Peptides against a protein of PDB entry 2L5G. Designs and how they scored, part 9

Target 1, 41 residues: chain A of PDB entry 2L5G
Amino acid sequence: LSKEELIQNMDRVDREITMVEQQISKLKKKQQQLEEEAAKP

## One batch from the design tools (peptide; aimed at target 1 V13 D14 E21 I24)

Design b2_p14_6_s3 (made by RFdiffusion4, then SolubleMPNN; from b2_p14_6, 9 letters changed)
Fold by OpenDDE base, seed 3:
Structure b2_p14_6_s3 (fold): chain B 41 residues (1-41), chain A 14 residues (1-14)
Amino acid sequence: as target 1 above (41 residues)
Amino acid sequence: KKKIKELEEKKKEL
């Protein structure tokens, strides 16, 4: 792996982390909505 | 992302 390939792999991983964090945020919001809907009489 | 920019800058010096 060149220094170039290592930097490119780090940028890819930073993007993948950002995408996974956004998915986790969406799932947490959906969980909260379902918990709120289930708590309504 | 700041660390990637720092590494890209440091790469140009090496």
Scores: peptide ipSAE 0.039, ipTM 0.614, DockQ to the pose 0.059
OpenDDE base, seeds 1, 2, 4, 5: peptide ipSAE 0.018, 0.037, 0.038, 0.037; ipTM 0.201, 0.611, 0.614, 0.608; seed 1 fails the geometry check

Design b2_p14_6_s4 (made by RFdiffusion4, then SolubleMPNN; from b2_p14_6, 10 letters changed)
Fold by OpenDDE base, seed 1:
Structure b2_p14_6_s4 (fold): chain B 41 residues (1-41), chain A 14 residues (1-14)
Amino acid sequence: as target 1 above (41 residues)
Amino acid sequence: MKKIKELQKKKKEL
């Protein structure tokens, strides 16, 4: 594994983390909206 | 991740 291959693998992992964090944020917002709608009489 | 971004910049300068 070259230094270049290690940096490329680290970049892939950083992108995957960012995608998962964005998905978690979207799901948390949807959960909050559903909880606010369910709390309306 | 700030450190990975710094390493990627340095790689483009080499």
Scores: peptide ipSAE 0.057, ipTM 0.662, DockQ to the pose 0.065
OpenDDE base, seeds 2, 3, 4, 5: peptide ipSAE 0.055, 0.056, 0.056, 0.057; ipTM 0.659, 0.663, 0.662, 0.662

Design b2_p14_7 (made by RFdiffusion4)
Pose (drawn by RFdiffusion4):
Structure b2_p14_7 (pose): chain A 41 residues (1-41), chain P 14 residues (1-14)
Amino acid sequence: as target 1 above (41 residues)
Amino acid sequence: KAEKIEEKLKKLEE
């Protein structure tokens, strides 16, 4: 299209990945509490 | 940039 408008779309998509990836990092740490509680006597 | 996005999406699918 103009080697510019389409480049901008790529930057918006990359931002959406960071939101999903941020959720997984928080969920992973939550597993620690559940995994640590389950391994406790 | 497209290739980098495709690689990130494949990682999230894993």

Design b2_p14_7_s1 (made by RFdiffusion4, then SolubleMPNN; from b2_p14_7, 7 letters changed)
Fold by OpenDDE base, seed 5:
Structure b2_p14_7_s1 (fold): chain B 41 residues (1-41), chain A 14 residues (1-14)
Amino acid sequence: as target 1 above (41 residues)
Amino acid sequence: KIKEIQEKLEKLKK
């Protein structure tokens, strides 16, 4: 693996991390909405 | 944890 291939793999992993963080944020917001809806009488 | 991994990756790109 060249230095360039390692950097390209790091950039790919960084993009994948960002996508997973966005998914976690969406799921946490959905969880909060469901908890708020379930707490309504 | 995730932020610390991202910061380590950014340091290796330099």
Scores: peptide ipSAE 0.037, ipTM 0.583, DockQ to the pose 0.079
OpenDDE base, seeds 1, 2, 3, 4: peptide ipSAE 0.037, 0.035, 0.037, 0.035; ipTM 0.582, 0.578, 0.581, 0.575

Design b2_p14_7_s2 (made by RFdiffusion4, then SolubleMPNN; from b2_p14_7, 6 letters changed)
Fold by OpenDDE base, seed 3:
Structure b2_p14_7_s2 (fold): chain B 41 residues (1-41), chain A 14 residues (1-14)
Amino acid sequence: as target 1 above (41 residues)
Amino acid sequence: KLQKIQEKLEKLKK
């Protein structure tokens, strides 16, 4: 594993974390919507 | 978690 391959793997992991954080944000927003809908009479 | 990866990337690019 070269220094360059290590940097490339870290850049990949940074992108993967960003994608997972966006998925978590979407799921939290959907959870809040379902909680608000369930709280309506 | 992203910040710690970015800080390590900046150290490796030097």
Scores: peptide ipSAE 0.073, ipTM 0.677, DockQ to the pose 0.063
OpenDDE base, seeds 1, 2, 4, 5: peptide ipSAE 0.071, 0.071, 0.072, 0.063; ipTM 0.675, 0.676, 0.676, 0.663

Design b2_p14_7_s3 (made by RFdiffusion4, then SolubleMPNN; from b2_p14_7, 7 letters changed)
Fold by OpenDDE base, seed 5:
Structure b2_p14_7_s3 (fold): chain B 41 residues (1-41), chain A 14 residues (1-14)
Amino acid sequence: as target 1 above (41 residues)
Amino acid sequence: KLKEIQEKLEKLKK
């Protein structure tokens, strides 16, 4: 792997991490909403 | 972390 291919692979992985972190944030918000709805009398 | 490694690798291209 050239230094260029390593940088390109890092850019790809950084984008994939950002997408997964956004998905985790959305799922955590949905979990909290379901917990708040289940706690209503 | 990844940005710092990327910046170091870009400096090693010069």
Scores: peptide ipSAE 0.064, ipTM 0.672, DockQ to the pose 0.114
OpenDDE base, seeds 1, 2, 3, 4: peptide ipSAE 0.041, 0.060, 0.062, 0.043; ipTM 0.197, 0.666, 0.668, 0.213; seed 1 fails the geometry check

Design b2_p14_7_s4 (made by RFdiffusion4, then SolubleMPNN; from b2_p14_7, 4 letters changed)
Fold by OpenDDE base, seed 5:
Order: sequence, then structure tokens, then C-alpha cells
Structure b2_p14_7_s4 (fold): chain B 41 residues (1-41), chain A 14 residues (1-14)
Amino acid sequence: as target 1 above (41 residues)
Amino acid sequence: KLEEIQEKLKKLEA
């Protein structure tokens, strides 16, 4: 791997982390909604 | 940490 390929791979990983964090946030919101609905008497 | 490594890599000769 060249220096340029390493930088490009790091930029890709940083974008992938951001996308995964957004997915986790959406899943946590869905989980909370399901827990709130399940907690209704 | 990743940003610091990227900055160090950018300072190396091509």
C-alpha cells in the first residue's frame, strides 16, 4: 500500500464509522419506541 | 487519533 492508498483507506474508514454511528442512532430510536410501546399497560 | 495519523501521513514525501 502506498501512502496515498493508506490515506484513502483511512478516509473510507472514517466515512464508514460515521455511517455505522448513524445506523446505531436510528436503531436506538427504534428500540426506544418499541420499549415505550411495550411498557404501555 | 486517526486524524493525527492522517496529518502525519500527509506530511511524508509522495
Scores: peptide ipSAE 0.093, ipTM 0.720, DockQ to the pose 0.111
OpenDDE base, seeds 1, 2, 3, 4: peptide ipSAE 0.035, 0.090, 0.090, 0.026; ipTM 0.216, 0.717, 0.715, 0.431

Design b2_p14_8 (made by RFdiffusion4; failed a check: a repeat of another design)
Pose (drawn by RFdiffusion4):
Structure b2_p14_8 (pose): chain A 41 residues (1-41), chain P 14 residues (1-14)
Amino acid sequence: as target 1 above (41 residues)
Amino acid sequence: QQISKLKKKQQQLE
């Protein structure tokens, strides 16, 4: 289209991936509590 | 699954 308008769309998509990826990082840490609690005597 | 869908949209925009 203009080698510019389409470039801007790529930047918006990359921002959406960071939100999903941020949720996994938090969920992974939550596993530690559950995994640590289950391994405790 | 959502990340793979967004990578496909990125490839379409390229």

Design b2_p14_8_s1 (made by RFdiffusion4, then SolubleMPNN; from b2_p14_8, 8 letters changed; failed a check: a repeat of another design)
Amino acid sequence: KKIEELRKKKEELE

Design b2_p14_8_s2 (made by RFdiffusion4, then SolubleMPNN; from b2_p14_8, 10 letters changed)
Fold by OpenDDE base, seed 1:
Structure b2_p14_8_s2 (fold): chain B 41 residues (1-41), chain A 14 residues (1-14)
Amino acid sequence: as target 1 above (41 residues)
Amino acid sequence: EKIKELEEKKKELQ
């Protein structure tokens, strides 16, 4: 792998991390909504 | 029913 290919792979991984963090945030919000509705009488 | 709503929310979480 050239230095340029390593930088391109890093930029790809940084985008994939951002997408996974957004998914985790969405899933945590849905989990909280499920837990809140479960706790209601 | 509250159970059906919770089952829908569970399916959306998966």
Scores: peptide ipSAE 0.028, ipTM 0.425, DockQ to the pose 0.024
OpenDDE base, seeds 2, 3, 4, 5: peptide ipSAE 0.010, 0.011, 0.027, 0.028; ipTM 0.228, 0.232, 0.429, 0.424

Design b2_p14_8_s3 (made by RFdiffusion4, then SolubleMPNN; from b2_p14_8, 11 letters changed)
Fold by OpenDDE base, seed 3:
Structure b2_p14_8_s3 (fold): chain B 41 residues (1-41), chain A 14 residues (1-14)
Amino acid sequence: as target 1 above (41 residues)
Amino acid sequence: EKIKELQELKKKLQ
């Protein structure tokens, strides 16, 4: 594993984390919508 | 948070 390959692996992990954070945000928004719909009579 | 930490570590490696 070269220094350059380590930097490339860090850039990959940064992208993967960003994708997971966006998925968590979408799931939290959908959870809130379901909670608001369930609170309506 | 974690992305910013990884980006800072990357700058120390360059």
Scores: peptide ipSAE 0.053, ipTM 0.637, DockQ to the pose 0.181
OpenDDE base, seeds 1, 2, 4, 5: peptide ipSAE 0.052, 0.050, 0.025, 0.051; ipTM 0.627, 0.626, 0.440, 0.622

Design b2_p14_8_s4 (made by RFdiffusion4, then SolubleMPNN; from b2_p14_8, 10 letters changed)
Fold by OpenDDE base, seed 3:
Structure b2_p14_8_s4 (fold): chain B 41 residues (1-41), chain A 14 residues (1-14)
Amino acid sequence: as target 1 above (41 residues)
Amino acid sequence: SEIQRLEEKKKEIE
């Protein structure tokens, strides 16, 4: 692996982390909405 | 030469 290939792999992983964090945030928000709806009489 | 070998190895890492 060249230094450029290592940097490109790091940039790919950073983008993948950001996408997964956005998915986690969306799922946490949906979980909170379902918990709030289930707590309503 | 040893210099050519080091230059080729530098270019392989770049």
Scores: peptide ipSAE 0.038, ipTM 0.461, DockQ to the pose 0.025
OpenDDE base, seeds 1, 2, 4, 5: peptide ipSAE 0.033, 0.030, 0.032, 0.032; ipTM 0.462, 0.440, 0.489, 0.477; seed 4 fails the geometry check

## One batch from the design tools (peptide; aimed at target 1 E16)

Design b2_p15_1 (made by RFdiffusion4)
Pose (drawn by RFdiffusion4):
Structure b2_p15_1 (pose): chain A 41 residues (1-41), chain P 15 residues (1-15)
Amino acid sequence: as target 1 above (41 residues)
Amino acid sequence: ANEVLEEIEEKLAEK
């Protein structure tokens, strides 16, 4: 198209990945509490 | 992502 308008679409997509990736990082830490509570006597 | 696809479709229809 113009080697510019299409480039801008790539930057928007990259931002959406960071949101999904941020959720996994928070969910992984939540597992620690559940895993730590289950391993406790 | 759907909004980006609609924008691409509009730009292609214009050109």

Design b2_p15_1_s1 (made by RFdiffusion4, then SolubleMPNN; from b2_p15_1, 8 letters changed)
Fold by OpenDDE base, seed 2:
Structure b2_p15_1_s1 (fold): chain B 41 residues (1-41), chain A 15 residues (1-15)
Amino acid sequence: as target 1 above (41 residues)
Amino acid sequence: LQELLEELQKLLKEK
């Protein structure tokens, strides 16, 4: 692995982290909606 | 983090 290949791999990992964080945020919002609907009498 | 990585990639291509 050259220094260039290492930085390219880190840029890929940063993009993957951002995508996963957006997915987690969407799932948390869906979870909250389901919890709010389940808490209604 | 992406901006920092892009700057590092530029510096490596200039060498």
Scores: peptide ipSAE 0.070, ipTM 0.664, DockQ to the pose 0.099
OpenDDE base, seeds 1, 3, 4, 5: peptide ipSAE 0.052, 0.052, 0.059, 0.052; ipTM 0.636, 0.636, 0.652, 0.636

Design b2_p15_1_s2 (made by RFdiffusion4, then SolubleMPNN; from b2_p15_1, 8 letters changed)
Fold by OpenDDE base, seed 3:
Structure b2_p15_1_s2 (fold): chain B 41 residues (1-41), chain A 15 residues (1-15)
Amino acid sequence: as target 1 above (41 residues)
Amino acid sequence: LKEILEELQKLLEEK
């Protein structure tokens, strides 16, 4: 791996982390909505 | 992890 390939791989991993964090946030919001609806009588 | 990757990226670009 060249230095440039390492920097490109790090940028890719940072983008992938950002995408996964956004997915986790969306799933947590859906979970909270389902828990709130399930707690209604 | 993101902050560590950004710091390492800067250190790589400076060399």
Scores: peptide ipSAE 0.043, ipTM 0.600, DockQ to the pose 0.079
OpenDDE base, seeds 1, 2, 4, 5: peptide ipSAE 0.020, 0.043, 0.022, 0.042; ipTM 0.410, 0.597, 0.454, 0.596

Design b2_p15_1_s3 (made by RFdiffusion4, then SolubleMPNN; from b2_p15_1, 9 letters changed)
Fold by OpenDDE base, seed 5:
Structure b2_p15_1_s3 (fold): chain B 41 residues (1-41), chain A 15 residues (1-15)
Amino acid sequence: as target 1 above (41 residues)
Amino acid sequence: LEKLLKELEELLKKK
């Protein structure tokens, strides 16, 4: 691995983390909506 | 991670 390949891999991992965090946020919001709907009498 | 990436990019520009 060159220093350039290491930087490219780090940038890729940072983008993949950001995408996963956005997916987790979307799933948590959907979970909260389902919990609020299930709590209605 | 963004901070570490910037530090690595600065080291790459110096060598």
Scores: peptide ipSAE 0.034, ipTM 0.577, DockQ to the pose 0.097
OpenDDE base, seeds 1, 2, 3, 4: peptide ipSAE 0.021, 0.034, 0.034, 0.031; ipTM 0.425, 0.577, 0.575, 0.568

Design b2_p15_1_s4 (made by RFdiffusion4, then SolubleMPNN; from b2_p15_1, 8 letters changed)
Fold by OpenDDE base, seed 4:
Structure b2_p15_1_s4 (fold): chain B 41 residues (1-41), chain A 15 residues (1-15)
Amino acid sequence: as target 1 above (41 residues)
Amino acid sequence: LEELLKELEKLLKEK
């Protein structure tokens, strides 16, 4: 791996992390909605 | 990671 390839791989990983964090946030919001619906009498 | 990327970009420019 060149220094350029390492930087490109880090930028790619940073974008992938951001995308996964957004997916986790969406899933957590959906989980909270299901928990709130299940807690209704 | 953005800070690490900026540091790596500086090191690349310094050769």
Scores: peptide ipSAE 0.037, ipTM 0.570, DockQ to the pose 0.100
OpenDDE base, seeds 1, 2, 3, 5: peptide ipSAE 0.037, 0.037, 0.033, 0.037; ipTM 0.561, 0.568, 0.557, 0.567

Design b2_p15_2 (made by RFdiffusion4)
Pose (drawn by RFdiffusion4):
Structure b2_p15_2 (pose): chain A 41 residues (1-41), chain P 15 residues (1-15)
Amino acid sequence: as target 1 above (41 residues)
Amino acid sequence: ALAEAAEELAEKAEA
């Protein structure tokens, strides 16, 4: 198209990955509490 | 957001 308008679309897609990836990081830490609570006597 | 970007690309391809 113009080697510019299409480039801008790539930057928007990369931002959406960071939101999904941020959710996993928070969910992983939540596992620690559940895993730590289950391993406690 | 992806749907809106796809609509913008379709409009630009038609133009």

Design b2_p15_2_s1 (made by RFdiffusion4, then SolubleMPNN; from b2_p15_2, 10 letters changed)
Fold by OpenDDE base, seed 2:
Structure b2_p15_2_s1 (fold): chain B 41 residues (1-41), chain A 15 residues (1-15)
Amino acid sequence: as target 1 above (41 residues)
Amino acid sequence: ELKKLLEELQKLLEK
Protein backbone atom coordinates (compact mmCIF):
# COMPACT_ATOMS: atom_id res chain seq x y z
CA LEU B 1 0.00 0.00 0.00
CA SER B 2 1.28 3.48 -0.92
CA LYS B 3 1.22 6.38 1.60
CA GLU B 4 -1.85 7.73 -0.28
CA GLU B 5 -3.68 4.35 -0.09
CA LEU B 6 -3.02 4.23 3.69
CA ILE B 7 -4.50 7.76 4.14
CA GLN B 8 -7.54 6.79 2.00
CA ASN B 9 -8.07 3.62 4.08
CA MET B 10 -7.87 5.69 7.32
CA ASP B 11 -10.47 8.17 5.96
CA ARG B 12 -12.73 5.21 5.05
CA VAL B 13 -12.39 3.66 8.54
CA ASP B 14 -13.19 7.06 10.17
CA ARG B 15 -16.40 7.31 8.07
CA GLU B 16 -17.37 3.71 8.95
CA ILE B 17 -16.81 4.46 12.69
CA THR B 18 -19.06 7.55 12.35
CA MET B 19 -21.82 5.43 10.73
CA VAL B 20 -21.56 2.74 13.46
CA GLU B 21 -21.67 5.41 16.23
CA GLN B 22 -24.84 6.88 14.65
CA GLN B 23 -26.38 3.35 14.55
CA ILE B 24 -25.45 2.78 18.24
CA SER B 25 -27.04 6.16 19.15
CA LYS B 26 -30.23 5.20 17.24
CA LEU B 27 -30.37 1.79 18.97
CA LYS B 28 -29.83 3.39 22.43
CA LYS B 29 -32.70 5.84 21.72
CA LYS B 30 -34.95 2.92 20.66
CA GLN B 31 -33.98 0.98 23.81
CA GLN B 32 -34.86 4.02 25.97
CA GLN B 33 -38.23 4.41 24.16
CA LEU B 34 -39.05 0.71 24.74
CA GLU B 35 -38.07 1.01 28.45
CA GLU B 36 -40.25 4.16 28.81
CA GLU B 37 -43.18 2.42 27.02
CA ALA B 38 -42.80 -0.71 29.21
CA ALA B 39 -42.84 1.53 32.35
CA LYS B 40 -46.27 3.01 31.37
CA PRO B 41 -49.28 1.36 33.07
CA GLU A 1 -11.32 7.34 21.07
CA LEU A 2 -10.35 5.41 17.91
CA LYS A 3 -11.19 8.39 15.61
CA LYS A 4 -8.69 10.65 17.43
CA LEU A 5 -5.98 7.99 17.08
CA LEU A 6 -6.73 7.72 13.32
CA GLU A 7 -6.58 11.55 12.95
CA GLU A 8 -3.21 11.64 14.79
CA LEU A 9 -1.82 8.84 12.57
CA GLN A 10 -3.09 10.68 9.43
CA LYS A 11 -1.21 13.87 10.52
CA LEU A 12 1.98 11.80 10.99
CA LEU A 13 1.57 10.24 7.50
CA GLU A 14 1.08 13.73 5.90
CA LYS A 15 4.68 14.70 6.95
Scores: peptide ipSAE 0.044, ipTM 0.599, DockQ to the pose 0.080
OpenDDE base, seeds 1, 3, 4, 5: peptide ipSAE 0.017, 0.044, 0.017, 0.043; ipTM 0.220, 0.598, 0.201, 0.597

Design b2_p15_2_s2 (made by RFdiffusion4, then SolubleMPNN; from b2_p15_2, 11 letters changed)
Fold by OpenDDE base, seed 4:
Structure b2_p15_2_s2 (fold): chain B 41 residues (1-41), chain A 15 residues (1-15)
Amino acid sequence: as target 1 above (41 residues)
Amino acid sequence: ELEELRKRLEELLKK
């Protein structure tokens, strides 16, 4: 791996992390909504 | 935290 390939892999991993964090946030919000709906009599 | 680590690694690789 060249220095340039290592930078490119770093930038790819950073984008993948951001996408996963956004997915986790969306899933947590959906979980909370389902828990609030299930807690209604 | 990850963004700061990224910037530090990019600076080390560009030297």
Scores: peptide ipSAE 0.035, ipTM 0.553, DockQ to the pose 0.087
OpenDDE base, seeds 1, 2, 3, 5: peptide ipSAE 0.022, 0.035, 0.035, 0.035; ipTM 0.416, 0.552, 0.551, 0.551

Design b2_p15_2_s3 (made by RFdiffusion4, then SolubleMPNN; from b2_p15_2, 11 letters changed)
Fold by OpenDDE base, seed 5:
Structure b2_p15_2_s3 (fold): chain B 41 residues (1-41), chain A 15 residues (1-15)
Amino acid sequence: as target 1 above (41 residues)
Amino acid sequence: ELKELQERLEKLLKE
């Protein structure tokens, strides 16, 4: 791996992390909504 | 975050 290939691989991983973090945030919000709905009498 | 390591590698590419 060249230094350029390492930078490109890091850029890819940072983008993948950001996408996964956004998905986790969306899923946590949905979980909270379902928990709040299930807690209603 | 890998930004610090990326910035360090980018610096080493400009040398």
Scores: peptide ipSAE 0.042, ipTM 0.581, DockQ to the pose 0.100
OpenDDE base, seeds 1, 2, 3, 4: peptide ipSAE 0.032, 0.041, 0.039, 0.040; ipTM 0.546, 0.580, 0.570, 0.576

Design b2_p15_2_s4 (made by RFdiffusion4, then SolubleMPNN; from b2_p15_2, 10 letters changed)
Fold by OpenDDE base, seed 5:
Structure b2_p15_2_s4 (fold): chain B 41 residues (1-41), chain A 15 residues (1-15)
Amino acid sequence: as target 1 above (41 residues)
Amino acid sequence: ELKELEERLKKLLEE
């Protein structure tokens, strides 16, 4: 791996991390909504 | 976060 290929791979991984973090945030919000709906009598 | 390692590798490409 060249130094350039290492940087490109890091840029890719950082984008993938950002996408996964956004997905986790969306899923946590959906989980909270479902928990609040299930807690209603 | 990989930003510190990216910035370090970028500096090594400018040399």
Scores: peptide ipSAE 0.048, ipTM 0.611, DockQ to the pose 0.101
OpenDDE base, seeds 1, 2, 3, 4: peptide ipSAE 0.007, 0.047, 0.045, 0.044; ipTM 0.187, 0.610, 0.607, 0.593

Design b2_p15_3 (made by RFdiffusion4)
Pose (drawn by RFdiffusion4):
Structure b2_p15_3 (pose): chain A 41 residues (1-41), chain P 15 residues (1-15)
Amino acid sequence: as target 1 above (41 residues)
Amino acid sequence: LEELEEELEELEEEL
């Protein structure tokens, strides 16, 4: 289209991935509490 | 491109 308007769409998509990926990092840490509580006597 | 942006917003709301 103009080697510019389409480039801008790539930057908006990269931002959405970071939000999904930030949820997985927080859910991974939550597993630690559940995994640590289950391994406790 | 505007239709694709709306579809992306709908998908974000579903999440």

Design b2_p15_3_s1 (made by RFdiffusion4, then SolubleMPNN; from b2_p15_3, 11 letters changed)
Fold by OpenDDE base, seed 2:
Structure b2_p15_3_s1 (fold): chain B 41 residues (1-41), chain A 15 residues (1-15)
Amino acid sequence: as target 1 above (41 residues)
Amino acid sequence: LLEELKKRQEELKKL
């Protein structure tokens, strides 16, 4: 792998991590909503 | 993790 291929692979990993972090945030918000709804009498 | 990757990317761009 050239230096340029390594930079491109790191840019790809940065985008993939950002997408996973956004998915985790959405899932945590959905979990909280379900827990709040399940806690109502 | 992201900040460490960004630092390494900037180091590689300067070589």
Scores: peptide ipSAE 0.038, ipTM 0.588, DockQ to the pose 0.000
OpenDDE base, seeds 1, 3, 4, 5: peptide ipSAE 0.037, 0.037, 0.034, 0.037; ipTM 0.581, 0.583, 0.552, 0.578

Design b2_p15_3_s2 (made by RFdiffusion4, then SolubleMPNN; from b2_p15_3, 10 letters changed)
Fold by OpenDDE base, seed 3:
Structure b2_p15_3_s2 (fold): chain B 41 residues (1-41), chain A 15 residues (1-15)
Amino acid sequence: as target 1 above (41 residues)
Amino acid sequence: LKEELKKREEELKKL
């Protein structure tokens, strides 16, 4: 791997981490909504 | 993790 290919792979991994963190945040928000709905009488 | 990746990318850009 060239230096340029290594940087491109790191930039790709950073984008993939961002997407996974956004998915985790969305799932946590859905979990909270389900917990709030289950707590309603 | 992201901050460490960014630090390593900036190190590689200087070589």
Scores: peptide ipSAE 0.062, ipTM 0.685, DockQ to the pose 0.000
OpenDDE base, seeds 1, 2, 4, 5: peptide ipSAE 0.016, 0.055, 0.059, 0.061; ipTM 0.229, 0.671, 0.680, 0.681; seed 1 fails the geometry check

Design b2_p15_3_s3 (made by RFdiffusion4, then SolubleMPNN; from b2_p15_3, 8 letters changed)
Fold by OpenDDE base, seed 1:
Structure b2_p15_3_s3 (fold): chain B 41 residues (1-41), chain A 15 residues (1-15)
Amino acid sequence: as target 1 above (41 residues)
Amino acid sequence: LEEEEKKREEELKKL
């Protein structure tokens, strides 16, 4: 692995982290909606 | 692209 390949792999991992964090945020919002719907009488 | 990679490489040499 060249130093350039290591930088490109880091940039890829940072993009993958950002995508996973966005998915976690969406899932947490959906969890909260389901909890609020289940708490309605 | 190459200039941005070069800039990142120079920042990583200062660490």
Scores: peptide ipSAE 0.033, ipTM 0.551, DockQ to the pose 0.000
OpenDDE base, seeds 2, 3, 4, 5: peptide ipSAE 0.030, 0.029, 0.030, 0.031; ipTM 0.542, 0.532, 0.534, 0.546

Design b2_p15_3_s4 (made by RFdiffusion4, then SolubleMPNN; from b2_p15_3, 8 letters changed)
Fold by OpenDDE base, seed 1:
Structure b2_p15_3_s4 (fold): chain B 41 residues (1-41), chain A 15 residues (1-15)
Amino acid sequence: as target 1 above (41 residues)
Amino acid sequence: LEEELKKLEEELKKL
């Protein structure tokens, strides 16, 4: 792996992390909404 | 993890 190939792989992983973090945030918000709905009598 | 990768990337750009 050249230095340039390593940087390109890091840039790809950074984008994948950002996408997964956004998915986790959406899922946590959905979980909270379902918990709040299930707590209503 | 993302912030650690960005730090390593900036170090590699200086080499």
Scores: peptide ipSAE 0.037, ipTM 0.573, DockQ to the pose 0.000
OpenDDE base, seeds 2, 3, 4, 5: peptide ipSAE 0.036, 0.036, 0.035, 0.036; ipTM 0.572, 0.571, 0.568, 0.571

Design b2_p15_4 (made by RFdiffusion4; failed a check: too like the target's own chain)
Pose (drawn by RFdiffusion4):
Structure b2_p15_4 (pose): chain A 41 residues (1-41), chain P 15 residues (1-15)
Amino acid sequence: as target 1 above (41 residues)
Amino acid sequence: ELEKKRQQLEEEAAK
């Protein structure tokens, strides 16, 4: 199209990955509490 | 918000 309008679309997609990736990092830490509680006597 | 971004991209591509 113009080597510019299409480039802008790539930047928007990359922002969406960071939101999904951020959720997994928070969920992973939550596993620690559940895993730590299950391993406790 | 993601749906609005996709609609804007579709409108820009259609133009």

Design b2_p15_4_s1 (made by RFdiffusion4, then SolubleMPNN; from b2_p15_4, 9 letters changed)
Fold by OpenDDE base, seed 1:
Structure b2_p15_4_s1 (fold): chain B 41 residues (1-41), chain A 15 residues (1-15)
Amino acid sequence: as target 1 above (41 residues)
Amino acid sequence: EIEKELKEIEERLKK
């Protein structure tokens, strides 16, 4: 792996981390909605 | 559907 390939892989991973964090935030919000729906009589 | 979104996360982490 060249230095350029390592930098490109790092930039890809940083973008993937950001996308995964956004998906986790969305899933946590959906979990809260399901918990609120389950708490309704 | 949570399962579909979890599967999308898993496929990202495998790359």
Scores: peptide ipSAE 0.031, ipTM 0.552, DockQ to the pose 0.061
OpenDDE base, seeds 2, 3, 4, 5: peptide ipSAE 0.028, 0.028, 0.030, 0.029; ipTM 0.539, 0.541, 0.550, 0.544

Design b2_p15_4_s2 (made by RFdiffusion4, then SolubleMPNN; from b2_p15_4, 12 letters changed)
Fold by OpenDDE base, seed 4:
Structure b2_p15_4_s2 (fold): chain B 41 residues (1-41), chain A 15 residues (1-15)
Amino acid sequence: as target 1 above (41 residues)
Amino acid sequence: EIKKELEELKKRLEE
């Protein structure tokens, strides 16, 4: 792996982290919505 | 924060 290939892999990992963090946020919001709906009589 | 650690590693590679 060249220095440039390492930087490219790091830029890929940063994008993947962003996507996973957005997915986690979306799942947490859905979980909260399901908990709020389940708490309704 | 994993993104900060990754950015610090990128800076060290660019030096």
Scores: peptide ipSAE 0.239, ipTM 0.776, DockQ to the pose 0.098
OpenDDE base, seeds 1, 2, 3, 5: peptide ipSAE 0.232, 0.238, 0.238, 0.238; ipTM 0.772, 0.775, 0.775, 0.774

Design b2_p15_4_s3 (made by RFdiffusion4, then SolubleMPNN; from b2_p15_4, 9 letters changed)
Fold by OpenDDE base, seed 4:
Structure b2_p15_4_s3 (fold): chain B 41 residues (1-41), chain A 15 residues (1-15)
Amino acid sequence: as target 1 above (41 residues)
Amino acid sequence: EIEEELKELEERLKK
């Protein structure tokens, strides 16, 4: 792997991290909604 | 933040 290929792979991983973090945020919001719904009689 | 660590690694690879 060249230095340029490593940088391109890092740029790809950064984008994948951003997408996963957005998914985690959505899942945390869904978890909170389910916890609030489960707390209602 | 993992993104800031990756950015530091990228700047190291450019040297």
Scores: peptide ipSAE 0.035, ipTM 0.558, DockQ to the pose 0.102
OpenDDE base, seeds 1, 2, 3, 5: peptide ipSAE 0.029, 0.026, 0.026, 0.028; ipTM 0.556, 0.535, 0.537, 0.545

Design b2_p15_4_s4 (made by RFdiffusion4, then SolubleMPNN; from b2_p15_4, 13 letters changed)
Fold by OpenDDE base, seed 3:
Structure b2_p15_4_s4 (fold): chain B 41 residues (1-41), chain A 15 residues (1-15)
Amino acid sequence: as target 1 above (41 residues)
Amino acid sequence: KIEEELKEIEKRLKE
């Protein structure tokens, strides 16, 4: 791998991390909504 | 965080 190919692979991994973090945030928000709905009488 | 460590490595690789 060239230095440039390594940098391009790092930029790709940074984007993939950001996408996974956004998915985790959405799932945590859905979990909280389901917990709040289950706590309603 | 892993993302921050990767960005610091990327910065050093651009020097």
Scores: peptide ipSAE 0.030, ipTM 0.533, DockQ to the pose 0.092
OpenDDE base, seeds 1, 2, 4, 5: peptide ipSAE 0.023, 0.029, 0.023, 0.023; ipTM 0.474, 0.527, 0.423, 0.466

Design b2_p15_5 (made by RFdiffusion4)
Pose (drawn by RFdiffusion4):
Structure b2_p15_5 (pose): chain A 41 residues (1-41), chain P 15 residues (1-15)
Amino acid sequence: as target 1 above (41 residues)
Amino acid sequence: ELEELEEELEELEEE
């Protein structure tokens, strides 16, 4: 289209990945508590 | 896609 408008769309998509990826990092740490609690005597 | 959904919500509020 203009080698610019389409470039901008790529930057917006990359931002959406960071939000999904931030949720997985928080969920992974939550597993630690559940995994640590289950391994406790 | 998130920006489009935000715009759609604004239009629905206006209606």

